# Designs tried in a protein design run: peptides against a protein of PDB entry 1EMU. Part 33

Target 1, 132 residues: chain A of PDB entry 1EMU
Amino acid sequence: PPYLKWAESLHSLLDDQDGISLFRTFLKQEGCADLLDFWFACTGFRKLEPCDSNEEKRLKLARAIYRKYILDNNGIVSRQTKPATKSFIKGCIMKQLIDPAMFDQAQTEIQATMEENTYPSFLKSDIYLEYT

## One batch from the design tools (peptide; aimed at target 1 L61)

Design b2_p24_5_s3 (made by RFdiffusion4, then SolubleMPNN; from b2_p24_5, 12 letters changed)
Fold by OpenDDE base, seed 2:
Structure b2_p24_5_s3 (fold): chain B 132 residues (1-132), chain A 24 residues (1-24)
Amino acid sequence: as target 1 above (132 residues)
Amino acid sequence: SAARDKASEEIIEKLLEEEEEEEK
């Protein structure tokens, strides 16, 4: 069953609709759902192909991600990203240089946070164990 | 995957909606 694959890798968990739903529920209870939302936001942002008709949309989205997750110093995403990474993102926003890969380093750092902390905890949680 | 794509699209739409409201 799919839940066995979820225990093998975070990648498998985040490729499954039920896995995403259960993991997000767990993260909300832990007060850290922003980790997952930011990760998916970065994934979606990178998939938007730069073009003339997409320029304004991409800039707005980049600003939204920056203001919600990076600028808030008390937010969990901000606390789990390195100052140099946040500074780079700020620079891109200020210069309006919106490269599809501008959030890649931040996404990597947040993914590492989930791999090391929340993902292992999820596999030991009542939410996951009751599902199995 | 389809599930990952859907989750990404949903959060993007929410973020864009919030951004539009903040610009008003």
Scores: peptide ipSAE 0.734, ipTM 0.945, DockQ to the pose 0.875
OpenDDE base, seeds 1, 3, 4, 5: peptide ipSAE 0.735, 0.734, 0.734, 0.734; ipTM 0.945, 0.944, 0.945, 0.945; seeds 1, 4 fail the geometry check

Design b2_p24_5_s4 (made by RFdiffusion4, then SolubleMPNN; from b2_p24_5, 13 letters changed)
Fold by OpenDDE base, seed 1:
Structure b2_p24_5_s4 (fold): chain B 132 residues (1-132), chain A 24 residues (1-24)
Amino acid sequence: as target 1 above (132 residues)
Amino acid sequence: SEALEKASEEILEKLLEEEEEEEE
């Protein structure tokens, strides 16, 4: 069953609608749902191909991601990303140089945080165990 | 996967809406 694959990798968990739902519920209870939301935001942003018609949209999205997750020093995403990574993102925003990959390093760092902490905890949670 | 893509799109849409509301 799918829940067994979820225990094999975080990627498998995030490829499943039920897995995403349960994991996000768990993260909300732990006060760290922003980790997952940021990860999804980065994934979606990278898929947007830059062109003249979506330049404004991409800039707005980049600013939104930056303001919500990176700029907030009290946020878990900000606390779990390196200063150099955050500075790079800030630079991109200020210069309006919005490359599809501008959040890649931050996403990598947040993914590592989830894999080392929240993902293992989820697999030990009542939410996951009751589902199995 | 479709689930991952949908989740990504949904969060971006929410972020964009929030950004536009803050600009108003």
Scores: peptide ipSAE 0.684, ipTM 0.931, DockQ to the pose 0.885
OpenDDE base, seeds 2, 3, 4, 5: peptide ipSAE 0.680, 0.680, 0.682, 0.678; ipTM 0.930, 0.930, 0.931, 0.930

Design b2_p24_6 (made by RFdiffusion4)
Pose (drawn by RFdiffusion4):
Structure b2_p24_6 (pose): chain A 132 residues (1-132), chain P 24 residues (1-24)
Amino acid sequence: as target 1 above (132 residues)
Amino acid sequence: SLDHLRDPHSTPLSTIIEEAIEAA
């Protein structure tokens, strides 16, 4: 059963669209869906190849992720990411040196944030318990 | 409690972020 696999690892949960939908509904109700959206945005950004044809799209995307999740130090993602990590990301944006992996560290920190609090809470939530 | 994790406000996703998330 897919719902049982979701309890075994966050990666199993995020590899199933039903799992993602349920988990995002839970996060939305808890006021922190940005954690999951950012996690997927980093993955999406990284899979874009660093070729000339993608350069403009990648810069705009890197800026968009930075502006929404990293810029104002008040959003949940910004609050849960380290200062040095955000400093590096800002530097990449301003220098326009955007490596595909530039958000990796921030993604890891957000991933740990979900594994540490919201992911366990989700597995004990009414939404999950009802679904199962 | 997860109240400490709540966002202060909501800002919608941009279309480019939405496309990136779909691609992920």

Design b2_p24_6_s1 (made by RFdiffusion4, then SolubleMPNN; from b2_p24_6, 9 letters changed)
Fold by OpenDDE base, seed 3:
Structure b2_p24_6_s1 (fold): chain B 132 residues (1-132), chain A 24 residues (1-24)
Amino acid sequence: as target 1 above (132 residues)
Amino acid sequence: SLSYLREPYTVPLSPIIQEAIELA
């Protein structure tokens, strides 16, 4: 069953809508839902190929991601990203140099946080175990 | 252990991205 695959890798969990929903519910209970939301935001942002017609839109989107997750020092994403990473993102925003990969390092750091902490905790959580 | 460059992830799960798509 799918829930067994979820325990094999975070990839399998995030490739399943039911798995994502359950994991996000768990993260929300832990006050960490922004980790997953930011991760998906980065993935979605990277898929938006730059062109002359969407430059302003991509900038606005980058700003939105930055302001929502990076700028808030009280946020879990901000606390789990390195100062240099956040500074780099800020620099991109200020310079209006919006490369599709500008959030890659931050996404990597947040993914590591999930892999090392919240994902293992999820697999030991009542919400997951009750689902099985 | 997970590559975020892999294709199988769905963009619509991000509210911010979904909103951007709707505005495009």
Scores: peptide ipSAE 0.069, ipTM 0.720, DockQ to the pose 0.084
OpenDDE base, seeds 1, 2, 4, 5: peptide ipSAE 0.043, 0.046, 0.043, 0.037; ipTM 0.691, 0.695, 0.708, 0.694; seed 4 fails the geometry check

Design b2_p24_6_s2 (made by RFdiffusion4, then SolubleMPNN; from b2_p24_6, 8 letters changed)
Fold by OpenDDE base, seed 4:
Structure b2_p24_6_s2 (fold): chain B 132 residues (1-132), chain A 24 residues (1-24)
Amino acid sequence: as target 1 above (132 residues)
Amino acid sequence: SLSHLREPYTVPLSPIIEEAIKLA
């Protein structure tokens, strides 16, 4: 069943709607749902290819992601991303150079955080174990 | 691909993610 695949990799978990739902619920209980929300925000942002008609919207979205997750020094995403990564993102925002991949490094770092910490904890959680 | 921008691989999303979905 799918829940067994979830235990094999984070990839499998995030490729399943039910898996995502349970994992996000777990993260909310741990006060770190922003990790997953940011991860999906980065994915969504990267999918928006730049063109003249969406430039302003892409800038607005990038700025929103930056303000929500990167600028807040007390946020879990900010705490789990490297200063150089955050500085790069800030630079992109300030210069209005909004490359689709501008959040890639931050997304990678947040994914590593989930892989190393919250994902293993999820597999030991009551939420997951009761589901199985 | 792990885009998960649209159903069926979606859950209730934050407003910022919802905006990304609308733009996608």
Scores: peptide ipSAE 0.095, ipTM 0.719, DockQ to the pose 0.096
OpenDDE base, seeds 1, 2, 3, 5: peptide ipSAE 0.073, 0.038, 0.060, 0.043; ipTM 0.712, 0.687, 0.696, 0.694

Design b2_p24_6_s3 (made by RFdiffusion4, then SolubleMPNN; from b2_p24_6, 8 letters changed)
Fold by OpenDDE base, seed 2:
Structure b2_p24_6_s3 (fold): chain B 132 residues (1-132), chain A 24 residues (1-24)
Amino acid sequence: as target 1 above (132 residues)
Amino acid sequence: SLSHLREPRTVPLSPIIQEAIELA
């Protein structure tokens, strides 16, 4: 069954809509749903190919991601990303250099946080165990 | 070194992206 695959890797968990739903519910209870939301935001942003017609929209979206997750010093994403990474993102926004990969390092750091902390905790949670 | 996860087969739109689309 799919829930057994979820225990094998975070990738298999995020590859399943039911897995994502349960994991996000768990993260919300832990006050850190922003980790997953930011991760998917980075993926979605990277998929937007730059062109003349969407330049302003991509800039606005990058600013929104930055303000929501990076700028807020009390946020879990900000606390789990390195200062140099946050400074790089700020620099891109200030210079209006909006490369599709500008959030890659931050996404990697948040992914590591999930792999090391929240994902293992999820597999020990009542939410997951009761589902099995 | 850390690498990104492979992109899931289905990628749900994050709330912030959904909001951006709605405001576009």
Scores: peptide ipSAE 0.318, ipTM 0.855, DockQ to the pose 0.082
OpenDDE base, seeds 1, 3, 4, 5: peptide ipSAE 0.142, 0.183, 0.068, 0.198; ipTM 0.753, 0.772, 0.754, 0.794

Design b2_p24_6_s4 (made by RFdiffusion4, then SolubleMPNN; from b2_p24_6, 8 letters changed)
Fold by OpenDDE base, seed 1:
Structure b2_p24_6_s4 (fold): chain B 132 residues (1-132), chain A 24 residues (1-24)
Amino acid sequence: as target 1 above (132 residues)
Amino acid sequence: SLSHLREPYYVPLSEIIKEAIELA
């Protein structure tokens, strides 16, 4: 069943609607749902292929992601991303140089945080175990 | 059933993106 795949990799968990739902519920209880939301925001942003018609949209989205997750010094995403990474993103925003990959490093760092901490804890959680 | 637990917390990627844009 799918829940067994979830235990095999975070990728499998994040590729499953039910898995995402349960994991996000767990993260919210832990006060760190922003990790997952940011991760998906980065994925969505990267999928927006640059073109003349969506340039302003991409800039707005980048600014929104930056202000919500990176600029907030008290936020968990900000705390779990390196200063150099945040500075790079800030620079992109200020210069309005919005490359699809501008959040890749931050996403990687947040993914690592989940892999090392919240994902393993989720697999030991009552939410996951009761689902199995 | 855990359905009542899951539903309030699942946010599709498209909704996340939409919300982010609206917040900009």
Scores: peptide ipSAE 0.033, ipTM 0.662, DockQ to the pose 0.100
OpenDDE base, seeds 2, 3, 4, 5: peptide ipSAE 0.029, 0.031, 0.026, 0.032; ipTM 0.676, 0.673, 0.638, 0.694

Design b2_p24_7 (made by RFdiffusion4)
Pose (drawn by RFdiffusion4):
Structure b2_p24_7 (pose): chain A 132 residues (1-132), chain P 24 residues (1-24)
Amino acid sequence: as target 1 above (132 residues)
Amino acid sequence: TEEETAQEEKKEEYTQEILDNLLE
């Protein structure tokens, strides 16, 4: 059963659309869906190839991710990401040197944040328990 | 195998939707 696999690893949960939908509903109710959206945004950004044809799209996307999740140090993703990590990201944006992996460290930190609090809470939540 | 491919496609569409919303 897919719902049982979700309890075995966060990666199993985020590899199933039903799992992602349920988990995002839980996060939305807890006021922190940005954690999941950012996690997927980093993955989406990284898969874009660094060729000339994608240069403009990638710069706009890197700025968008930075503006929404990294810029103001008050949003949940910014609060859960390290200062040096955000400093590096800001440098990449300003220099316009955006490597596909530039958000990897921030993604890892956000991933650990979900594994540490919201993911375990989700597995004990009414939403999950009802679904199962 | 078919179910795994369908889940991959849905995940990629969801990721794309997040990226399109950020570019709006």

Design b2_p24_7_s1 (made by RFdiffusion4, then SolubleMPNN; from b2_p24_7, 14 letters changed)
Fold by OpenDDE base, seed 2:
Structure b2_p24_7_s1 (fold): chain B 132 residues (1-132), chain A 24 residues (1-24)
Amino acid sequence: as target 1 above (132 residues)
Amino acid sequence: KEEEEKRKKLIEEIIEEILNELLK
């Protein structure tokens, strides 16, 4: 069943709507749902094809991601990303150089954070265990 | 394959909702 695949890898969990829903519920209880939202925001941003018609939208979206998750020093995402990574993103925003891959390093770091703590904890949670 | 495509579409919808919220 799908829930067994979720325990095999975080990727499998994040590739399933039901898995995402349960994991997000768990993260909200832990006060760190922003980790997941940021991860998906980065994925969505990277998929947007850069072109003249998308330029303004992509810039606005990049700024929104930056302001909500990176600039907020008290946020969980900001606390779990490296200073050099945040500085690079800031530079892209300031220079308006909005490459589709500009959040890749930050996404990798947040993914590692989930892999190391919240994902293992989720698999031990009542939310997951009661589902199985 | 059909089930996989359905799953992918649902994930895309989740992503789209997150992005739209950021653009509000």
Scores: peptide ipSAE 0.679, ipTM 0.931, DockQ to the pose 0.764
OpenDDE base, seeds 1, 3, 4, 5: peptide ipSAE 0.677, 0.679, 0.679, 0.673; ipTM 0.931, 0.930, 0.930, 0.929

Design b2_p24_7_s2 (made by RFdiffusion4, then SolubleMPNN; from b2_p24_7, 15 letters changed)
Fold by OpenDDE base, seed 2:
Structure b2_p24_7_s2 (fold): chain B 132 residues (1-132), chain A 24 residues (1-24)
Amino acid sequence: as target 1 above (132 residues)
Amino acid sequence: SSLEEQRKRAIEELIQKILDELLK
């Protein structure tokens, strides 16, 4: 069953709508749902290929991601990303150089945070165990 | 497979909702 695959890797968990739902519920209880939302926001942003017709939209979206997750010093995403990574993103926003890969490093760092902390805890949680 | 495609589409819809909320 799918829940067994979820225990094999975080990738398997995040590739399943039901797994995502349960994991997000767990993260919300832990006060760190922003980790998951940011991760998916980065994925979605990277998929938007730049062109003349969507330049303004991509800039607006990049700014929104930056303001919500990176600029907030009290946020879990900001606390779990390196200063150099945040500075790079800020630079892209200020220069309006919006490359599809501009959030890749931040996404990698947040993924590592989940791998090392919240994902293992989720597998020991009542939410997951009661589902199995 | 069809099942894999459905699962992929579901994830894409979730992502789109997140992006839409950011742009609201």
Scores: peptide ipSAE 0.709, ipTM 0.936, DockQ to the pose 0.762
OpenDDE base, seeds 1, 3, 4, 5: peptide ipSAE 0.703, 0.707, 0.705, 0.703; ipTM 0.936, 0.936, 0.936, 0.936

Design b2_p24_7_s3 (made by RFdiffusion4, then SolubleMPNN; from b2_p24_7, 12 letters changed)
Fold by OpenDDE base, seed 2:
Structure b2_p24_7_s3 (fold): chain B 132 residues (1-132), chain A 24 residues (1-24)
Amino acid sequence: as target 1 above (132 residues)
Amino acid sequence: SSLEEERKRKIEELIQEILDELLE
């Protein structure tokens, strides 16, 4: 069953709508749902191929991601990303150089945070165990 | 497979919802 695959890797969990739903519920209880939302936002952003027709949209989206998750020093995403990573993103925003990969390092760092902390805790949570 | 493609589409829809909310 899918829930067994979820325990094998975070990738398997995040590749399943039901798994994502349960994990997000758990993260909300832990006050860190932004980790997952940011991770998916980065994925979605990277998939937008640059072109003349979507330049404004991509810039707006990049700014939104930056303002919501990176700029807020009290946010869990900001606290779990390196200063150099945040500075790089800020630089891209200020220069309006919006490369599809501009959030890759931040996404990697947030993924590591989930792998090391919230994902293992989720597998021990009542939410997951009750589902199994 | 069809099931795999459907699962993939569901994930893409979730991502799109997150992006749309950011752009509101």
Scores: peptide ipSAE 0.698, ipTM 0.935, DockQ to the pose 0.762
OpenDDE base, seeds 1, 3, 4, 5: peptide ipSAE 0.693, 0.694, 0.695, 0.694; ipTM 0.934, 0.934, 0.935, 0.935

Design b2_p24_7_s4 (made by RFdiffusion4, then SolubleMPNN; from b2_p24_7, 11 letters changed)
Fold by OpenDDE base, seed 2:
Formats: C-alpha cells, structure tokens, sequence
Structure b2_p24_7_s4 (fold): chain B 132 residues (1-132), chain A 24 residues (1-24)
C-alpha cells in the first residue's frame, strides 16, 4: 500500500496527495507547515518557463516567495536557511535577475530540514500510525 | 501508468493552487 512507500522515502510521501495531506496536518500541529508550502512553491516556480510574456508574473511570484518565507526572520523557513542563501535570493530580486533555479539551494536546505527532523517524527506520529 | 499520471496531475494542481495563493 502507498503508506508503506511513504515510510521508505520523503520523495514517495511528497509524490502522493494523500501523503502530502497527512504530512501537512502533522506539520501544522508542529507549527512548521511553511516548510512544505515553501518546498512546493519552489518546485512550481522552477517549472515556469521564462519568456517575455510572463516576466512580470515570475518577478512578482519570486518577490512573494521571498517576502513570505525568506524575509520573515521569525519564520521557520528563514531560520532553516543559511544567510548566504538568503542573501543570494535577495540579490536576484534586487537585480531583477529571476532565474528558474534561484530558489534551488533554499529548497535543498529546507528539504534537508524535513529529512532530518519532521519527516522521521511524522512516521512516529499518531496521524501516520493510525492511518496504517 | 495511468495511475501514476493521475497522481502527478494532482500534485501539479496542488502546486498551482499554492502559487495562486501567493499572488493574491
């Protein structure tokens, strides 16, 4: 069953809508749902093909991601990303150089945070265990 | 497989909603 695959890797969990839903519920209880939302925002942003017609939209989206998750010093995402990574993102936005990969390093760092802490805890949670 | 395609489509829809909310 799918829930067994979720326990084998975080990738499997994040590739299943039901798994994502349960994991997000768990993260909300832990006060760190932003980790997951940011991760998916980065994925979505990277998939947007840069062109003249969507340049403004991509810039607005990059700014929104930055302001909500990176600029907020009290946020879980900001606390789990390195200063150099945040500085790089800020630089891209200030220069309006919006490369599809500009959030890749930040996404990697947040993914590592989930792998090391919240994902293992989720597999031990009542939410997951009661589902199995 | 068709099941895999359906799962991927649902993930894409989820991502689109997240991005849409950020632009509100």
Amino acid sequence: as target 1 above (132 residues)
Amino acid sequence: SEEEKERKEKIEELIEEILKKLLE
Scores: peptide ipSAE 0.687, ipTM 0.934, DockQ to the pose 0.807
OpenDDE base, seeds 1, 3, 4, 5: peptide ipSAE 0.682, 0.685, 0.683, 0.687; ipTM 0.933, 0.934, 0.933, 0.934

Design b2_p24_8 (made by RFdiffusion4)
Pose (drawn by RFdiffusion4):
Structure b2_p24_8 (pose): chain A 132 residues (1-132), chain P 24 residues (1-24)
Amino acid sequence: as target 1 above (132 residues)
Amino acid sequence: SEQEEAVEAYTQEILDTLLEEEEE
């Protein structure tokens, strides 16, 4: 059963659309869906190839992710990401040196944040328990 | 395979939404 696999690893949960939908509903109700959206945004950004034809799209996307999740140090993703990590990201944006992996460290920190609090809470939530 | 396509579609939706907000 897919719902049982979700309890075995966060990666199993985020590899199933039903799992993602349920988990995001839980996060939305807890006021922190940005954690998951950012996690997927980093993955999406990284899979874009660093060729000339994608340069403009990638810069705009890197700025968008930075503006929404990294810029103001008050949003949940910004609060859960380290200062040095955000500093590096800002540097990449300003220098316009955006490597595909530039958000990797921030993604790892957000991933650990979900594994540490919201992911376990989700597995004990009414939403999950009802679904199962 | 259907799940991979759906996860990718969800990722693209997020990326399109962020690009639209940036171009505003």

Design b2_p24_8_s1 (made by RFdiffusion4, then SolubleMPNN; from b2_p24_8, 12 letters changed)
Fold by OpenDDE base, seed 4:
Formats: sequence, structure tokens, C-alpha cells
Structure b2_p24_8_s1 (fold): chain B 132 residues (1-132), chain A 24 residues (1-24)
Amino acid sequence: as target 1 above (132 residues)
Amino acid sequence: SERKKAIEEIIEEIMEKLLEEEEK
């Protein structure tokens, strides 16, 4: 069953609607659901290819991601991203240089956080174990 | 696939919420 694959890799977990739902529920209980939301936001943002029709949308979305997750020093995402990474993102926003990959490093760092901390904890959680 | 579509919907919802918050 799919839940066995979820235990093999975070990628498998995040490639399954049910897995995402359970993991997000767990993260909410841990006060760090923003890790997952940010990760998916970055994925979605990167998929928006620059063009005349979506330039304004991309800028708004980048700014939204920045303000919600990076600028908030009290947020879990901000605390789990390196200063240089946050500074780079800020620079992109200020200069309005909105490259599709501008959040890649931050996403990588947040993914590492999940891999090393919340994902292993999830696999030991009542939420996951009761599902199995 | 249905699986892929479901994931895309999740991503889209997150992005839409972010945009809505930005406009407030």
C-alpha cells in the first residue's frame, strides 16, 4: 500500500494526496505546517514560466511568499533558512528580478529540515501509525 | 493522472491563498 512507500522517502509522501493530508495534519500539531506550505509554494512558483501574461502574477506571488515566510523572523521557515538565502530572496524582491529559481535554495533548506526532523517524527507519530 | 491532478490542485490552492493574502 502507498503508506509503505511514504516511509521509504519524503518524496513518495509528498507525491500522494493522502500522504500530504496526514503529514500536514501532523505538522499543524507541531506548529510547523508552514514548512510544507512553503515547500509547495516554491514548487508552484517555479513552474510558472516567465511570460508577458503572468509577469505581474509572478511578482505578486513572489512577494507574497517572501512576506509570509521569509520576512517574518518569528516564522518557522525564516528560522530554518540561512541568512544569506533570505538576503538573496530579499534582493530579488527589491530589484524585481523574479527568476523562477529564486526560491530554490530556500526550498532546499526547508526540505532538509523536513527530512532531518519532521518527516522522521511523522513516521513515528500516532497519525501515521494509526493509518497503517 | 488523477494523482498528479490532485497534487497540482493542492499547489494551486496554496498559491491562490497566498495571492489573496497579498491583496489584503
Scores: peptide ipSAE 0.696, ipTM 0.941, DockQ to the pose 0.929
OpenDDE base, seeds 1, 2, 3, 5: peptide ipSAE 0.689, 0.693, 0.691, 0.693; ipTM 0.939, 0.940, 0.940, 0.940

Design b2_p24_8_s2 (made by RFdiffusion4, then SolubleMPNN; from b2_p24_8, 11 letters changed)
Fold by OpenDDE base, seed 3:
Structure b2_p24_8_s2 (fold): chain B 132 residues (1-132), chain A 24 residues (1-24)
Amino acid sequence: as target 1 above (132 residues)
Amino acid sequence: SENEEKIKKIEEEILEKLLEEEEK
């Protein structure tokens, strides 16, 4: 069953709606749902192909992601991203140079945080174990 | 697949919410 694949890799968990739902529920209880929301925001943002018609939208989205997750020093995403990474993102926003990959490093760092902490904890949680 | 579409919807909803908050 899919829940066994979830235990094999975070990728498998994040590639399954049911897995995502359970994991998000767990993260909310742990006060760190922003990790997952940011991760998906980055993925969704990267999928937006740059063009003249969506330039304004992409800039607004990038700014929104930056303000909500990176600029918020009290947020878990900000605390789990490196200063150089945050500075790079800030630079992109200020220069209005919005590359689809501008959040890739931050997403990688947040993914590593999940891999090392919340994902293993999820697999030990009552939420996951009771689902199995 | 249906699962892929559901995941896309998750991404879109997150982005839409972000845009709404940005415009406030």
Scores: peptide ipSAE 0.726, ipTM 0.945, DockQ to the pose 0.932
OpenDDE base, seeds 1, 2, 4, 5: peptide ipSAE 0.726, 0.726, 0.725, 0.725; ipTM 0.945, 0.946, 0.945, 0.945; seed 2 fails the geometry check

Design b2_p24_8_s3 (made by RFdiffusion4, then SolubleMPNN; from b2_p24_8, 12 letters changed)
Fold by OpenDDE base, seed 4:
Structure b2_p24_8_s3 (fold): chain B 132 residues (1-132), chain A 24 residues (1-24)
Amino acid sequence: as target 1 above (132 residues)
Amino acid sequence: SENKKKIEAIIEEIMNKLLEEEEK
């Protein structure tokens, strides 16, 4: 069953709508749902192909991601990303150099945070165990 | 697949919410 695959890797969990739902519920209870939302926001952003018609949308979205998750010093995403990474993103925003990969390093760092902390905890949570 | 489409919808919803917040 799918829930067994979820225990094999975070990737498998995040590649399943039910897994995502349960994991997000767990993260909300832990006060760190922003980790997952940011991760998916970065994924979605990277998929937007740069072109004249997307320029405004991409800039707005990049700015939104930056302001919500990176600039918020009290946020968990900000606390779990390195200063150099946040500085790079800020630079991209200020220079309006909106490369599809501009959030890749931050996404990697947040993914590592989930891999090391919230994902293992999720697999031990009542939410997951009761689902099995 | 249906699962893939639903995940894409989740991503799209997250991005749309961010855009809405940015415009407020």
Scores: peptide ipSAE 0.734, ipTM 0.949, DockQ to the pose 0.890
OpenDDE base, seeds 1, 2, 3, 5: peptide ipSAE 0.732, 0.733, 0.732, 0.731; ipTM 0.949, 0.949, 0.949, 0.949

Design b2_p24_8_s4 (made by RFdiffusion4, then SolubleMPNN; from b2_p24_8, 13 letters changed)
Fold by OpenDDE base, seed 4:
Structure b2_p24_8_s4 (fold): chain B 132 residues (1-132), chain A 24 residues (1-24)
Amino acid sequence: as target 1 above (132 residues)
Amino acid sequence: DENKQAIEKIIEEIMNELLKEEEE
């Protein structure tokens, strides 16, 4: 069953709509749902093809991600990203240099946080265990 | 693939919410 694959890798968990739903529920209870939302936001942002018609939309989205997750120094995403990473993102926003990969390092750091902390905890949680 | 479509919808909703907040 799919839930067994979820225990094999975070990738498998995040590649399943049911897995995502359960994991997000768990993260919300832990007060860290922003980790997952940010991760998916970065994924979605990277998939947006740079072109003249998308430039303004991409800039707005980049600013939104920055303001919600990076600029908020009390947020979990900000606390789990390195100062140099946040500084780089800020620079991109200020210069309006909106490369599709501008959030890649931040996404990697947040993914590492999930891999090392919340994902293992999820597999030990009542939410996951009751599903099995 | 229904699952793939569902995940794409999740991502789209997250992005749309961010854009909405940016404009408010």
Scores: peptide ipSAE 0.751, ipTM 0.951, DockQ to the pose 0.927
OpenDDE base, seeds 1, 2, 3, 5: peptide ipSAE 0.748, 0.751, 0.750, 0.749; ipTM 0.951, 0.951, 0.951, 0.951

## One batch from the design tools (peptide; aimed at target 1 A41 L61)

Design b2_p25_1 (made by RFdiffusion4)
Pose (drawn by RFdiffusion4):
Structure b2_p25_1 (pose): chain A 132 residues (1-132), chain P 25 residues (1-25)
Amino acid sequence: as target 1 above (132 residues)
Amino acid sequence: TEFEETLEEELSAVQNVLDNLLEEE
């Protein structure tokens, strides 16, 4: 059963669209869906190849991710990401040196944040318990 | 029915997060 696999690892949960939908609904109700959206945005950004044809799209996307999740130090993703990590990301944006992996460290920190609090809470939530 | 629609909307937010971010930028 897919719902049982989701309890075994966050990666199993985020590899199933039903799991993602249920988890995002839980996060939305807890006021922190940005954590999941950012996690997927980093993955999406990284898979774009660093060729000339993608340069403009990648810069715009890196800025968008930075503006929404990294810039104001008040949003939940910005609050859960380390200062040095955000500093590096800002440097990449301003220098326009955007390596595909530039958000990896921030993604890892956000991943740990979900594994530490919201992911376990989701597995004990009414939404999950009802679904199962 | 409302619950299933909410789940589809929540999934669509994840699937279109990159396009939404590019539109906002």

Design b2_p25_1_s1 (made by RFdiffusion4, then SolubleMPNN; from b2_p25_1, 14 letters changed)
Fold by OpenDDE base, seed 3:
Structure b2_p25_1_s1 (fold): chain B 132 residues (1-132), chain A 25 residues (1-25)
Amino acid sequence: as target 1 above (132 residues)
Amino acid sequence: SSYEELLKQELESIENIMEKLLEEE
């Protein structure tokens, strides 16, 4: 069953709507749902291909992601991203150089955080165990 | 297929997140 695949790979968990739902519920209880939301925001942002018609939208979205997750020093995403990574993102925003991959490093770092901490904890959680 | 439906749902979820972020900006 899918829940067994979730225990083998975070990727499998994030590719399953039920898995995402349960994992997000767990993260919310732990006060770190922003990790997952940011991860998906980065994915969505990267999928937006630059063009004249969406330039303003992409800039606004980049700013929103930056302000919501990176700029907030009290946020878990900010705490789990390296200063150099945050500075790079800030630079992109300030220079209005909005490359689709501008959040890739931050997303990688947040993914690593989930892999090392919240994902293993989720597999030990009552939420997951009760589902199995 | 089930896989296609899952992808659609995932994309919808991502879009929802993005839209919410834009609304907050």
Scores: peptide ipSAE 0.055, ipTM 0.643, DockQ to the pose 0.187
OpenDDE base, seeds 1, 2, 4, 5: peptide ipSAE 0.036, 0.040, 0.039, 0.053; ipTM 0.653, 0.663, 0.664, 0.652

